Peptides against a protein of PDB entry 5Z08. Designs and how they scored, part 31

Target 1, 168 residues: chain A of PDB entry 5Z08
Amino acid sequence: RQKDEWAKKTSSLMKQLDWFIGEHLGAMLAAEELGGPVVGELMEIDPDDLSAGFNAHGKLKKATSQPDLDRRQRRIDDIWGPQDEQGQAHKRKRGADEALAASAEMRDLIEQLMNKLVEAGGDNSATYVEIPRESAAARFLVRSKVAMFHPNDARRLRLVDFGRDLDD
Target 2, 222 residues: chain B of PDB entry 5Z08
Amino acid sequence: GLPRLIDAIEEASKIPAKRRQTPIKPTIEKLTTHLYTHGASPDSLLRLADLLTLRNHLDQASLAAITRNLYPSSTVSDEVVLRFIGALGHGQLKPTLALQALFLRWLVMVYHLLENPGVLGQVYGVLFDLLDTAAIRPQLCHLLALVTRRKHVRPFRIQAILTLSRQTGGDPNLTGLLRVFKNYYPEIIVGDATKGRASAFKHPDPQWRQHLDEIQQRRSEA

## One batch from the design tools (peptide; aimed at target 2 T53 L54 G86 V123)

Design b2_p15_2_s3 (made by RFdiffusion4, then SolubleMPNN; from b2_p15_2, 10 letters changed)
Fold by OpenDDE base, seed 2:
Structure b2_p15_2_s3 (fold): chain B 168 residues (1-168), chain C 222 residues (1-222), chain A 15 residues (1-15)
Amino acid sequence: as target 1 above (168 residues)
Amino acid sequence: as target 2 above (222 residues)
Amino acid sequence: SVLEMLARYLAEALA
């Protein structure tokens, strides 16, 4: 019973996270990779809006923060976009492709980090994922205090062990 | 006069110190004294820029002493600026990084005397690509802070500074440069990199500034 | 922050 409830809760959280990555975070990470704004200062997502949860379809129940995110992304595109109409269409397509790539990278990185944490069986030294490059995704997780770099090797990333803080 | 002193130093610079018949130090001291008193004309500045930037047999202390006394009596030409910019970076034929830092400091201090300040904007990429060189970064960031215009603030450069700021633990000079970028694009969110201590890019040497102003004033009265 | 929420989601998923 408890395992099933935990599995359902975990599955629900992972679906919400996947949606968040695909709909919002991927584009922002792509913008950072392209030299745009750093993710984390922009997302004053009102904790209350995030606490409202993502519905099963991924939509934030309260639509209020969507216009500002779209407006910011448009502003980034407007600031860094070529002024010519043909350049805008090609840049929009490239931006969409970069957002998809960033979303995929973030998903893969989270999956690797979680898998390593489970496999490590409590050995903190075994929880590190080797990252090929410092990505916006990796930096985001570190800024989020979700992950940390190895003190001596910025190519090694691990999840912060939240388990200790939950047992206290 | 100054041209004769430069002639003597140019000839001495072609010869290794061990093979010189006469010590060059007294001539360097006469040159630096003359520069301190009267400054250098545009023609003399160009000749001195070549002595400072081209590989020769002058010792580092002499080159540094000339650079510290390199007061323009008039304007600074594009050609003089480009000599100093061309001397920046890594290479066996380039001046030492310590001397390069003095050149960048000099360019900051004489920026208001440039005949065409836009020349530095044309070589902005060359300057920007040297930000990873720790020894010259403080002066380089200061110069870039003066030179940066809206056209130079590009996504890849924002990212490069952000990356370098993280790698350096938030170098205050990089933070200062990011703030300059943000002045042109307030919507640039540079995260915690801008929350840290930033350099104010104050004038490097107020006494040197005052002495330069005195030399420049004498020209306006003549 | 979204980051804290992500952290909570990850923490809850790993717990």
Scores: peptide ipSAE 0.023, ipTM 0.258, DockQ to the pose 0.014
OpenDDE base, seeds 1, 3, 4, 5: peptide ipSAE 0.022, 0.021, 0.021, 0.024; ipTM 0.252, 0.272, 0.326, 0.246; seeds 1, 3, 4, 5 fail the geometry check

Design b2_p15_2_s4 (made by RFdiffusion4, then SolubleMPNN; from b2_p15_2, 9 letters changed)
Fold by OpenDDE base, seed 3:
Structure b2_p15_2_s4 (fold): chain B 168 residues (1-168), chain C 222 residues (1-222), chain A 15 residues (1-15)
Amino acid sequence: as target 1 above (168 residues)
Amino acid sequence: as target 2 above (222 residues)
Amino acid sequence: DVAKILARFYEEALA
């Protein structure tokens, strides 16, 4: 009975998680992958701001050349900028395809992380998933404190065990 | 009980060692044994935090011994946290940097027991501004790695770490903290973390953790 | 665990 209730509750929660990924998170992750804002905040920082440095009061020094701002802003403008009706339809389709891809990546990554945690049987060293790249999905999992990178290998990601957290 | 031991140590702490009628060491040993066996309640933690952070006549070895046995039996209040944070930095009234490093290590080890983890986020700036203090930097970076959220990752702090990393020849703890920041700002160029140049921020003391868990389990059963 | 994951996702995405 308790196991069945737990299984039902877990299944329901997985459906809610899947819904959230598909309806909300996927598009935001896709925007991040395309060089848009990091999920959850409009980045006030451009790469030129980092290169220009800051004064003693933490204010940005005027960068002499803003070429990389122009590229990222152009990418944002290329994603969000006014295009002709046909161009808008193609952009919307591409955006939808990228959102679907990001959603699928996140779902797959969560599934792998959960499976590895179960398979490890308490061996923390066996809980790591190898990721092909540092994706927006991987970064989001780490920011949300749902996953952790291996301390010595950024290609290895593990699920945070909310019951046994900090040992590895 | 623990309160009586703390009372005796508080009174002894007001008197220079040479003027004490009785040696305090046996009482410190009783205290540390009690703490090891039972942990400290929130009230006892506050009193002990004051003993550890305020200038008194206790010797450094005794203060270190208390800190190493400072197992919370329950939660850690904001007030206790703020006592330890307030004890950080340079100054004649501040604890030694060695003791401050132990406090930071303790905060790392009990982070999951904080009543309000957000309290450390509120004092993030105070912690961050101490990164230039080499003696406490390892534990400070570890604590900041736990505490850091999006709101803390600001351009000026990114630049400050990058500058300090260059000045220190690439301190692995700063590189580790930059890796945490990179999760919020992917454009941050972190040196080759793959070549062991970044701190892993592993738990500082697995045995201490295990013993803490045993003390905490007794509370859940009571 | 899934509930905690979802809660953390909401916190991070809607912040």
Scores: peptide ipSAE 0.480, ipTM 0.784, DockQ to the pose 0.061
OpenDDE base, seeds 1, 2, 4, 5: peptide ipSAE 0.472, 0.478, 0.473, 0.475; ipTM 0.780, 0.785, 0.780, 0.781

Design b2_p15_3 (made by RFdiffusion4)
Pose (drawn by RFdiffusion4):
Structure b2_p15_3 (pose): chain A 102 residues (1-31, 98-168), chain B 214 residues (1-190, 199-222), chain P 15 residues (1-15)
Amino acid sequence: RQKDEWAKKTSSLMKQLDWFIGEHLGAMLAAEALAASAEMRDLIEQLMNKLVEAGGDNSATYVEIPRESAAARFLVRSKVAMFHPNDARRLRLVDFGRDLDD
Amino acid sequence: GLPRLIDAIEEASKIPAKRRQTPIKPTIEKLTTHLYTHGASPDSLLRLADLLTLRNHLDQASLAAITRNLYPSSTVSDEVVLRFIGALGHGQLKPTLALQALFLRWLVMVYHLLENPGVLGQVYGVLFDLLDTAAIRPQLCHLLALVTRRKHVRPFRIQAILTLSRQTGGDPNLTGLLRVFKNYYPEIIVSAFKHPDPQWRQHLDEIQQRRSEA
Amino acid sequence: STVRKYIEEISKLRH
């Protein structure tokens, strides 16, 4: 099957993203850098792991967030995540993976 | 003759205007004239794109003059297209929004000359996420309308464009893009973009006809 | 954003 390539590509891409977060983004978020990288990654991992866990239930895809988390503000500003309209302490990913003809 | 002019504009681009041993306006005009007559080669286009896209000491009027006369001879590379895409939106590294509108207009006018038009499809999300920026929205919509293929019409983008249409009170450029979306998915709840400058199109065609000569 | 590109592509691959 062609499945592990979609796995190989994902594991490879995940590493490239983590490198970008550690090398470039964490430092930008500081303005320590190491702390910002770890929390951004944990948040993205939690965000992505849940979006698929719901499959169809669009309502269950919110994660709890600290009050003034800069990682969530960046992710919302970058249009990769969205706050819940009723309250801003829960967050969901934008669902890039969902496709009509997937 | 053209590379020499670019070499001069590149050097002047590195130092402030008052420290220049010569006014640059006469040299910018020579470049503008040469580009009007002969077009820009693929390599010259790349160098000009760097001058238009990176932060330098060139003034706005000179950059706009160059952008307006950026008729390609032959083709437009991915290297050139991506530099203009990377120049879009807000950020300290990026050019003015006015120049960005000119670049987007230019990409529409030269869309048929791209060596790899699919490259715009590979950065579709970069173009789309910028629709909120009103200063460049009309030009963004026109370019997105040319770039949109079925694979790009995803539910999250459908919802995002609908929300933006409602919040802006109904931008006709957004509804024009939604029309293109509906062509791929008629299930969707319901300006046919014209060429932005016909004289520029005509002048480009004249310059491009030289490619048939040998 | 680079982050945007990676997240989009990884999300597509997981689906």

Design b2_p15_3_s1 (made by RFdiffusion4, then SolubleMPNN; from b2_p15_3, 8 letters changed)
Fold by OpenDDE base, seed 4:
Structure b2_p15_3_s1 (fold): chain B 168 residues (1-168), chain C 222 residues (1-222), chain A 15 residues (1-15)
Amino acid sequence: as target 1 above (168 residues)
Amino acid sequence: as target 2 above (222 residues)
Amino acid sequence: SVIRQYLQEISELLA
């Protein structure tokens, strides 16, 4: 009985998370990858800092030269901003495809992180996932304080264990 | 009564001002006086919405005067709402942007009297896509602030507001709308363009509100 | 954030 209730609750939460990723988060992550606004709890970041992205250690980069920011912003404006009638269908499709790709990346990353957490059985050293790149998805999880990089290796990401830190 | 006044104005609206045998202004004044005193029934409101939104030979001052006195005595139907929404935007057959701004202001002021507030949520995209039109943006943002629900707060719309806010030098109405979005999604990053003053979306006309309440109260006592 | 809430709740269930 308790296991069945747990399984139902877990399934429900996973469905809700999947819905949230697909309906909301994916498009925001895609916008970030295109040089749009960053999403997450660090609201005090200057727009210039947001556009600079993160360094290899998950820290904000210094704002690179303004010209590249303007080009990225124009692309996002082309995808998500008011558009003239003739180009709208192809641009909408491209934006949708990028949102789907970002959603898939986030889902996969979360799944890997959760699987490693379960497999590690409490060994924090075994909870790290190797990430091929510092994606918007990875950066989002770190900014949200849901994940953290390995102190010496920014290619290794783990979930924050919320269950243990409350009992200490 | 009100129906006869509307009949006379409808007939006059078909004829260019220079070809009218009788000036329409006295009839418009009688109409606006009647509306101010008694309000418009649902049926009269629909007929007036057609007069206001469809291309006819009425002058802009008359149309504006009717709109400023368009007190509903009862509820506002979906059909009436859709007439006003359909009149928005650019086009030779559409009302002037000044008149469209008055329509949006009216929708804000009567929002609580809509039979189905959800109808505005269904046309949310149409409204949102008009935010680039500077002449109607203040009232449009106010209406969107009332209409916005969690389902409307999408990444592309967040980005569109941010972009438009930058392009406009931080329009306070856009900043106000973005704050409404942030109530549903606190994680929305508000750029420097939005650090400025936001509109509070206060009622556009407190005297109009009070007079509307008096008209509505008379209905509850009958 | 909504995602943090979901991930926290899921993590608590996996724990």
Scores: peptide ipSAE 0.043, ipTM 0.263, DockQ to the pose 0.184
OpenDDE base, seeds 1, 2, 3, 5: peptide ipSAE 0.032, 0.033, 0.038, 0.046; ipTM 0.229, 0.290, 0.264, 0.320; seeds 2, 5 fail the geometry check

Design b2_p15_3_s2 (made by RFdiffusion4, then SolubleMPNN; from b2_p15_3, 6 letters changed)
Fold by OpenDDE base, seed 5:
Structure b2_p15_3_s2 (fold): chain B 168 residues (1-168), chain C 222 residues (1-222), chain A 15 residues (1-15)
Amino acid sequence: as target 1 above (168 residues)
Amino acid sequence: as target 2 above (222 residues)
Amino acid sequence: SVIRRYIEEISRLLA
């Protein structure tokens, strides 16, 4: 009985977290990955504003033409192509695709972090997930004080143990 | 007329009170009486907004009296709104926090007369970042409760308000704003922060509202 | 963070 209520509560919270990632966090993480402001410095970025791209200072750039080689930068430049109706539809689609990709990355990262926490059985050394890159998702989790990098290895990320680490 | 009264006050505002040849109080009283009777046109509102928001030699009592009688006879322009928003926060050139609270209360009371209510949405971040300022928080939360749309309810803002709610021991105004956020996203876990008393964000001054409605009705008949 | 709260609450439930 208590286990079933616990399982239902956990499932409900996971669904709410998934919703939060998809509806809110994905677009902001996509903005940060596209060189937008860091989550917390973001003024109102509508998913539609993600399509405008950001300068090196995290401000919306005006559409200037220089093709820098990174695939993500090309997506920004393609978002700035000629404003025909088809171009706007492609912009909206790309912004949505980046938000979806960021949401998927965050979901996967959280899932890995949670799985490692469960598998570790209380061994903090075993709770680390290896991350291939410092993503906006990883940075967000650290800034949110949800996750911590390994002190000696920024490629290793763990969940903050909210059960143990609050007593120190 | 109202423009001449504003001219006299603008000139007096450039001079320290001790160096004025004539007391300003009688002119302020004439201005406030005129505003109470007829309201202020959009052009007069802009000039009065500058008098209220820019650093000058007017005393706080005079500024407060003008603000309390700042009845729009028509609409409120984006420019007027932005003057008041620009006056918010900490700084040597900014109005006192007490006067800022009156400005925020005024914006709440005239919200339905804004030419473009969306202008407040555009400056939502500026307003939201001032929530830590206790002196203006009640009126600020009320204004944000009116302005908040789905696009404004972001994870970092949800976090910020939850954190601030905990730090303040559950300020009822913050709890009220969290409930507004939850209306757009019911799935947000607001936890114990919403179990407390929440502000209902009732109209700050029903008598002021009634008098505003009377001034607005006279315009529709002209 | 809302996410922190979710993760904290989930982590407390999983622990």
Scores: peptide ipSAE 0.141, ipTM 0.374, DockQ to the pose 0.233
OpenDDE base, seeds 1, 2, 3, 4: peptide ipSAE 0.134, 0.142, 0.131, 0.132; ipTM 0.296, 0.348, 0.347, 0.307; seeds 2, 3 fail the geometry check

Design b2_p15_3_s3 (made by RFdiffusion4, then SolubleMPNN; from b2_p15_3, 7 letters changed)
Fold by OpenDDE base, seed 3:
Structure b2_p15_3_s3 (fold): chain B 168 residues (1-168), chain C 222 residues (1-222), chain A 15 residues (1-15)
Amino acid sequence: as target 1 above (168 residues)
Amino acid sequence: as target 2 above (222 residues)
Amino acid sequence: SIIRQYLEEISRLLA
């Protein structure tokens, strides 16, 4: 009975986490990867502000014409700008695809981090996951104090052991 | 004095209106006039909270009139707060939803006079679970906006508000509550389902506030 | 972050 209640509670929390990643975090991580605001720094991103595009500093772009900024801005404008109905549909689809990709990356990263923590059996050296790149997902987990990089290797990421910090 | 008026109303509340020897309306009018002029002491507030929240033979108009004039002359105790919270929800023994909305409005207007504002945080779950009740939702969202702290902003509650917002077509009060949640967790996307204007949760009655301030000032001079 | 809350709650259950 207690084990079954525990298993149900764990399953429920995992489903809620998956929902949150898909409905909220994926879109924000996708925006960060596209040169938008860093997740947690901009409190009020109106969807309408997302459509206006961001400058190289993650701020709403004023109309200055620099070409390389124009390509990322064209990608953002190609995702969010006032194109014709077909262009808007393609933009919405591309934005949705980027959000789905970011959600999948975050889910996979969390799963790997949790699996390594369980497999390590208390050996902190064995809890590191090798990451192919410093993604928005990885940066978010570190900023959130959920994960930490290896002190000598930024390609290695581990979960913060929340169990030990409760006993200390 | 106020205690004698409460005594008379308590005794009358035990008797059906058709069986009362004396009309209660003149006594209710005296009570409401006294409350408007002087407010209610902590002891009187507790007695009035019982009259308002417990099932008795008082008519709805009388109960509403008492609630609209329920000015605290001092502080509001945890016990008084818990009487009003305990009266919320559905059930044959509960006050009407219209009266419950007045209780929630009252709690919003006297929030700054609570002896322990933390008491509402302890019953946060009870309040939150009532958000599906449309008749009390506006005042309930306003109260929750005052009470919400980081510890209350949980994933399941975010999901519950978003789901309810979709089901209601974007109730501005729910959008307002989500905005309060976003203050603690900026990563909350108030999605397209919340396209409605968020409620600003302005004070429900500025005249009532001014009159309360006048009653409270008289206490500081005494 | 909300994610931290989830992971903390899950970690407490897994411990």
Scores: peptide ipSAE 0.310, ipTM 0.695, DockQ to the pose 0.250
OpenDDE base, seeds 1, 2, 4, 5: peptide ipSAE 0.301, 0.177, 0.286, 0.306; ipTM 0.690, 0.691, 0.669, 0.701; seeds 2, 5 fail the geometry check

Design b2_p15_3_s4 (made by RFdiffusion4, then SolubleMPNN; from b2_p15_3, 7 letters changed)
Fold by OpenDDE base, seed 5:
Structure b2_p15_3_s4 (fold): chain B 168 residues (1-168), chain C 222 residues (1-222), chain A 15 residues (1-15)
Amino acid sequence: as target 1 above (168 residues)
Amino acid sequence: as target 2 above (222 residues)
Amino acid sequence: SVVRQYLQEISELLA
């Protein structure tokens, strides 16, 4: 009974996580990969810098001397302005493809990390997943204190076992 | 002067229309004419905000007429803003949704005159939670488009807008707000549901803007 | 559950 409830809760959480990854996190990770803002970093973006907005590469547009309202209205107009339909469609498609890729990478990474944790049977040395690159997904998990790199090998990532690592 | 007109309207607002000794409409017309010509001082704006947001016996046409002529002669205080924000949503003591839409439109049009634009950022959650209210959504999205900063663009809000956009069949105003969010997080996939013509949040009333600018200029010359 | 804690932490970081 308790194992079944745990399995149901875990399955529900995984479904929620998968949904969250697919609908939200994947896009945020994709933008980080594309040079957008880092997920979870409070970039001290000056409100004035925020009013200028970010380019497609997450870089601040230079604040023109226009009043904040005019900048925002212009930014709204720039968001809604006739950019060439083809260029917007291509950018949207690319963004969608990158978000799907980032979602897949995050899902796969979490799955591998969880599988290794289960397989290790309590041996922390066996919980490491080899990652081919430092992805936005990997960095996010580390920043989230959900995962840790191996102290001697940044290609090895493990889930943080919050139950055990508090005793050390 | 304007204070005396407000006094008369405040007293009349306490009495049901059928029990008033004198019609209030001529006094409302004098008020709206004065507001159109001179605008409202910060003190007058606060008093008028109370008349507009608190439950009283003024008719909807009078309240709408005051709101349409609510030109600030100076700045708009946080207190005035908070009166209008507090009047938003559903409730028996709250103004009608039609009047709330006019308040939101007003806040959009006077946003550049706010003493502290950050006050709207502090109540961002209150505004955001009203996006499901279709009657005020167009003006609310426009206001949120002006107010939104990176700190407001949170995953749960991205999700909420995306979900609401799907549920509404891609409301152009929600798509507009998502594009504002995307400026802070370029990675936000504004899904295929947003292929619709996204609302350019244009100034709601260019003539009102021009007249406001004229009122504001007269004060700088005095 | 570890996953719940992770999701909570993830959500808090995203918040």
Scores: peptide ipSAE 0.055, ipTM 0.264, DockQ to the pose 0.108
OpenDDE base, seeds 1, 2, 3, 4: peptide ipSAE 0.104, 0.115, 0.105, 0.104; ipTM 0.309, 0.349, 0.326, 0.371; seeds 1, 2, 3, 4 fail the geometry check

Design b2_p15_4 (made by RFdiffusion4)
Pose (drawn by RFdiffusion4):
Structure b2_p15_4 (pose): chain A 102 residues (1-31, 98-168), chain B 214 residues (1-190, 199-222), chain P 15 residues (1-15)
Amino acid sequence: RQKDEWAKKTSSLMKQLDWFIGEHLGAMLAAEALAASAEMRDLIEQLMNKLVEAGGDNSATYVEIPRESAAARFLVRSKVAMFHPNDARRLRLVDFGRDLDD
Amino acid sequence: GLPRLIDAIEEASKIPAKRRQTPIKPTIEKLTTHLYTHGASPDSLLRLADLLTLRNHLDQASLAAITRNLYPSSTVSDEVVLRFIGALGHGQLKPTLALQALFLRWLVMVYHLLENPGVLGQVYGVLFDLLDTAAIRPQLCHLLALVTRRKHVRPFRIQAILTLSRQTGGDPNLTGLLRVFKNYYPEIIVSAFKHPDPQWRQHLDEIQQRRSEA
Amino acid sequence: SDFEPVLRQMVEMLF
C-alpha cells in the first residue's frame, strides 16, 4: 500500500515543524525561548490529536487553554486555530484535513 | 546594457538617498525606458524582484515605476513568483501594501507566462488567508480566481469566504471568487474579473512576439 | 507577522 509514505511524509514533516518551532518561533514568542517552544508543540500536538479523534463530531474538538496563552493567540492570528465563540479558553484546529472528495 | 543599470540600482539600493554621490532618478528612468523597450529577461526579473521585495533604501516612486514597467521577455520563474508571494501581508520585512497591490496586479497580467503556474496552487493558502487585508483584497481575489482548482475548494475556505462576505457587507470581489468556488461545487449557496490594464497587456504582447524570431 | 505564513503552510502540509 501507499500508506506508510503518508506516514513517512508526516513523521518527516512533524520533525521539520518542531525544528522551526524550536529554532525560530520560541524566540519570537519570548519577545524563556525553550519554554515557549515546548508549550507550542504540546498545544499543536493536543490540537491535532483531537481534531481527528472527533471525526464527525465538530463540537468535541476544543482543548482547555490558560487564560493568557500566547501560543493560542499566535495560532489564532496565523489562522491555524479558532477560539470557541462562547468562551475563549477552549480552542480547536481549523480542520485542514477535511475534504469533500477525500 | 540592462545588467549594468541593475548593478547601479543595486549599489544605490544599499545606501541612503542623501549619501548618494548621484541622484538616482536619472538612472531609474534609464532602467524604466530599457524595460519598456526590451522587457526583462528571466535573470533580470529575479534581480528586480529582489530589489522590489527586500527592504532597501529605494523610494516608493522608484519602486512603483519599476513595477509598472516589469514586462517580461520570455517566461516568469517560480523564484520570481514566490518572492512576490512572500512579500504579501503585514510584517517588518515586507513592502508597502500599495506596492503589494501592484505585485498582485502584475501576477495576474503575467499569469500566462509562468513556467510553472502550479506553484501558485502550492501556496494557495498563503494567498487565501490574506483576504481580510482590504488594501490588497481586489487583486488577491482576481489572482485566487485564476489559481483556484477543485482541490483548493475546502469546507473551511468556503465558510471563511462566506463569513468575510457577510462582515464586509458583500465585497463584489469576494462574490466573484465564490462564483469560481461554485463552479467546482455547485452545492454552495450562490465581478467576472477582467484584465486590469489592456494597454499594458497589448505592450507585453508586442514584446513577447520576439520569442518567435530566430 | 513574518513567521505566520511559514507556520501556517507547514501545519497545513501535515494533513

Design b2_p15_4_s1 (made by RFdiffusion4, then SolubleMPNN; from b2_p15_4, 5 letters changed)
Fold by OpenDDE base, seed 5:
Structure b2_p15_4_s1 (fold): chain B 168 residues (1-168), chain C 222 residues (1-222), chain A 15 residues (1-15)
Amino acid sequence: as target 1 above (168 residues)
Amino acid sequence: as target 2 above (222 residues)
Amino acid sequence: SDLEAPLRQMIESLF
């Protein structure tokens, strides 16, 4: 009974996490990987907005003349010239693909971190996942205080043990 | 082909505009059209990087037009990257700060095509020391946001950003970079300077990105 | 950020 409730709760939470990653976090992670905002600076990044791209201030380039953008940055943007319509569809697809890739990377990383924590059986040295790169996903987990880098090796990431830090 | 266009521009770049027998503008337009259609090979990118970064007699509009159309058809070599990095900063022999900002923007947009992204990490100090240069700071912070790793987040750099942020009245780009630093060291107390709006460092040109993707895709199909 | 706390809470709740 308790195991079944835990399994249901865990399954529900995993679904919520997957949804959160897919619907909210993936696009923002992709934006950060693409030289977009650091995750959380722009809460609503539509995948379509990823295709529209971001100005140097991390704002969506809306076609609308917002007056207060630094005239110098506008001039640089004007120098780089206009984008055509057929370009927008391929951009939307690429933005969606990048959001999906970022979501998949985050999911995989969380799964690996959780699996290593479970497998380690309490050995903190065995809880580290080797990451091939410092991704937006890895950085976000560290910012969220969900994960920690190894003190001496930034290629090693571990999940914060939320259960054990109570006994010290 | 592209090599012949580059040859013609290289020769013209040695001669002051007033002494040229023929206007270079039509050749620049052919080059930019070719680059837009086909992109630049690694060899062509290197030659174009030299044209863009070395002092010559090309006008700023031509240099900007080439930079705007500098689509890699393949990867971007360390050598190409280092040419652009070497062109940064103040000096009579260096490109204008406006052109340097375009180079940094280009590096941001092609970052995923670098043969070795680690090359930018090796020159991190050079990039970081240019943060005081207001004219390039937005693009520089964006590039640093991509390049920054834990090894780069040092106490002296944290303090340097905090100091510069105070001196600039809380430049959103510096605040954005400091948020990247906080990813590695959450304990970084970002004082009141970061209560401001941080730059998101979004892709600077989505159309350019798409067109780059189309060029890159055509290469994968060939 | 407004997203960091929810993610942390979701992951914490898995344990």
Scores: peptide ipSAE 0.195, ipTM 0.330, DockQ to the pose 0.229
OpenDDE base, seeds 1, 2, 3, 4: peptide ipSAE 0.193, 0.192, 0.164, 0.190; ipTM 0.320, 0.383, 0.342, 0.356

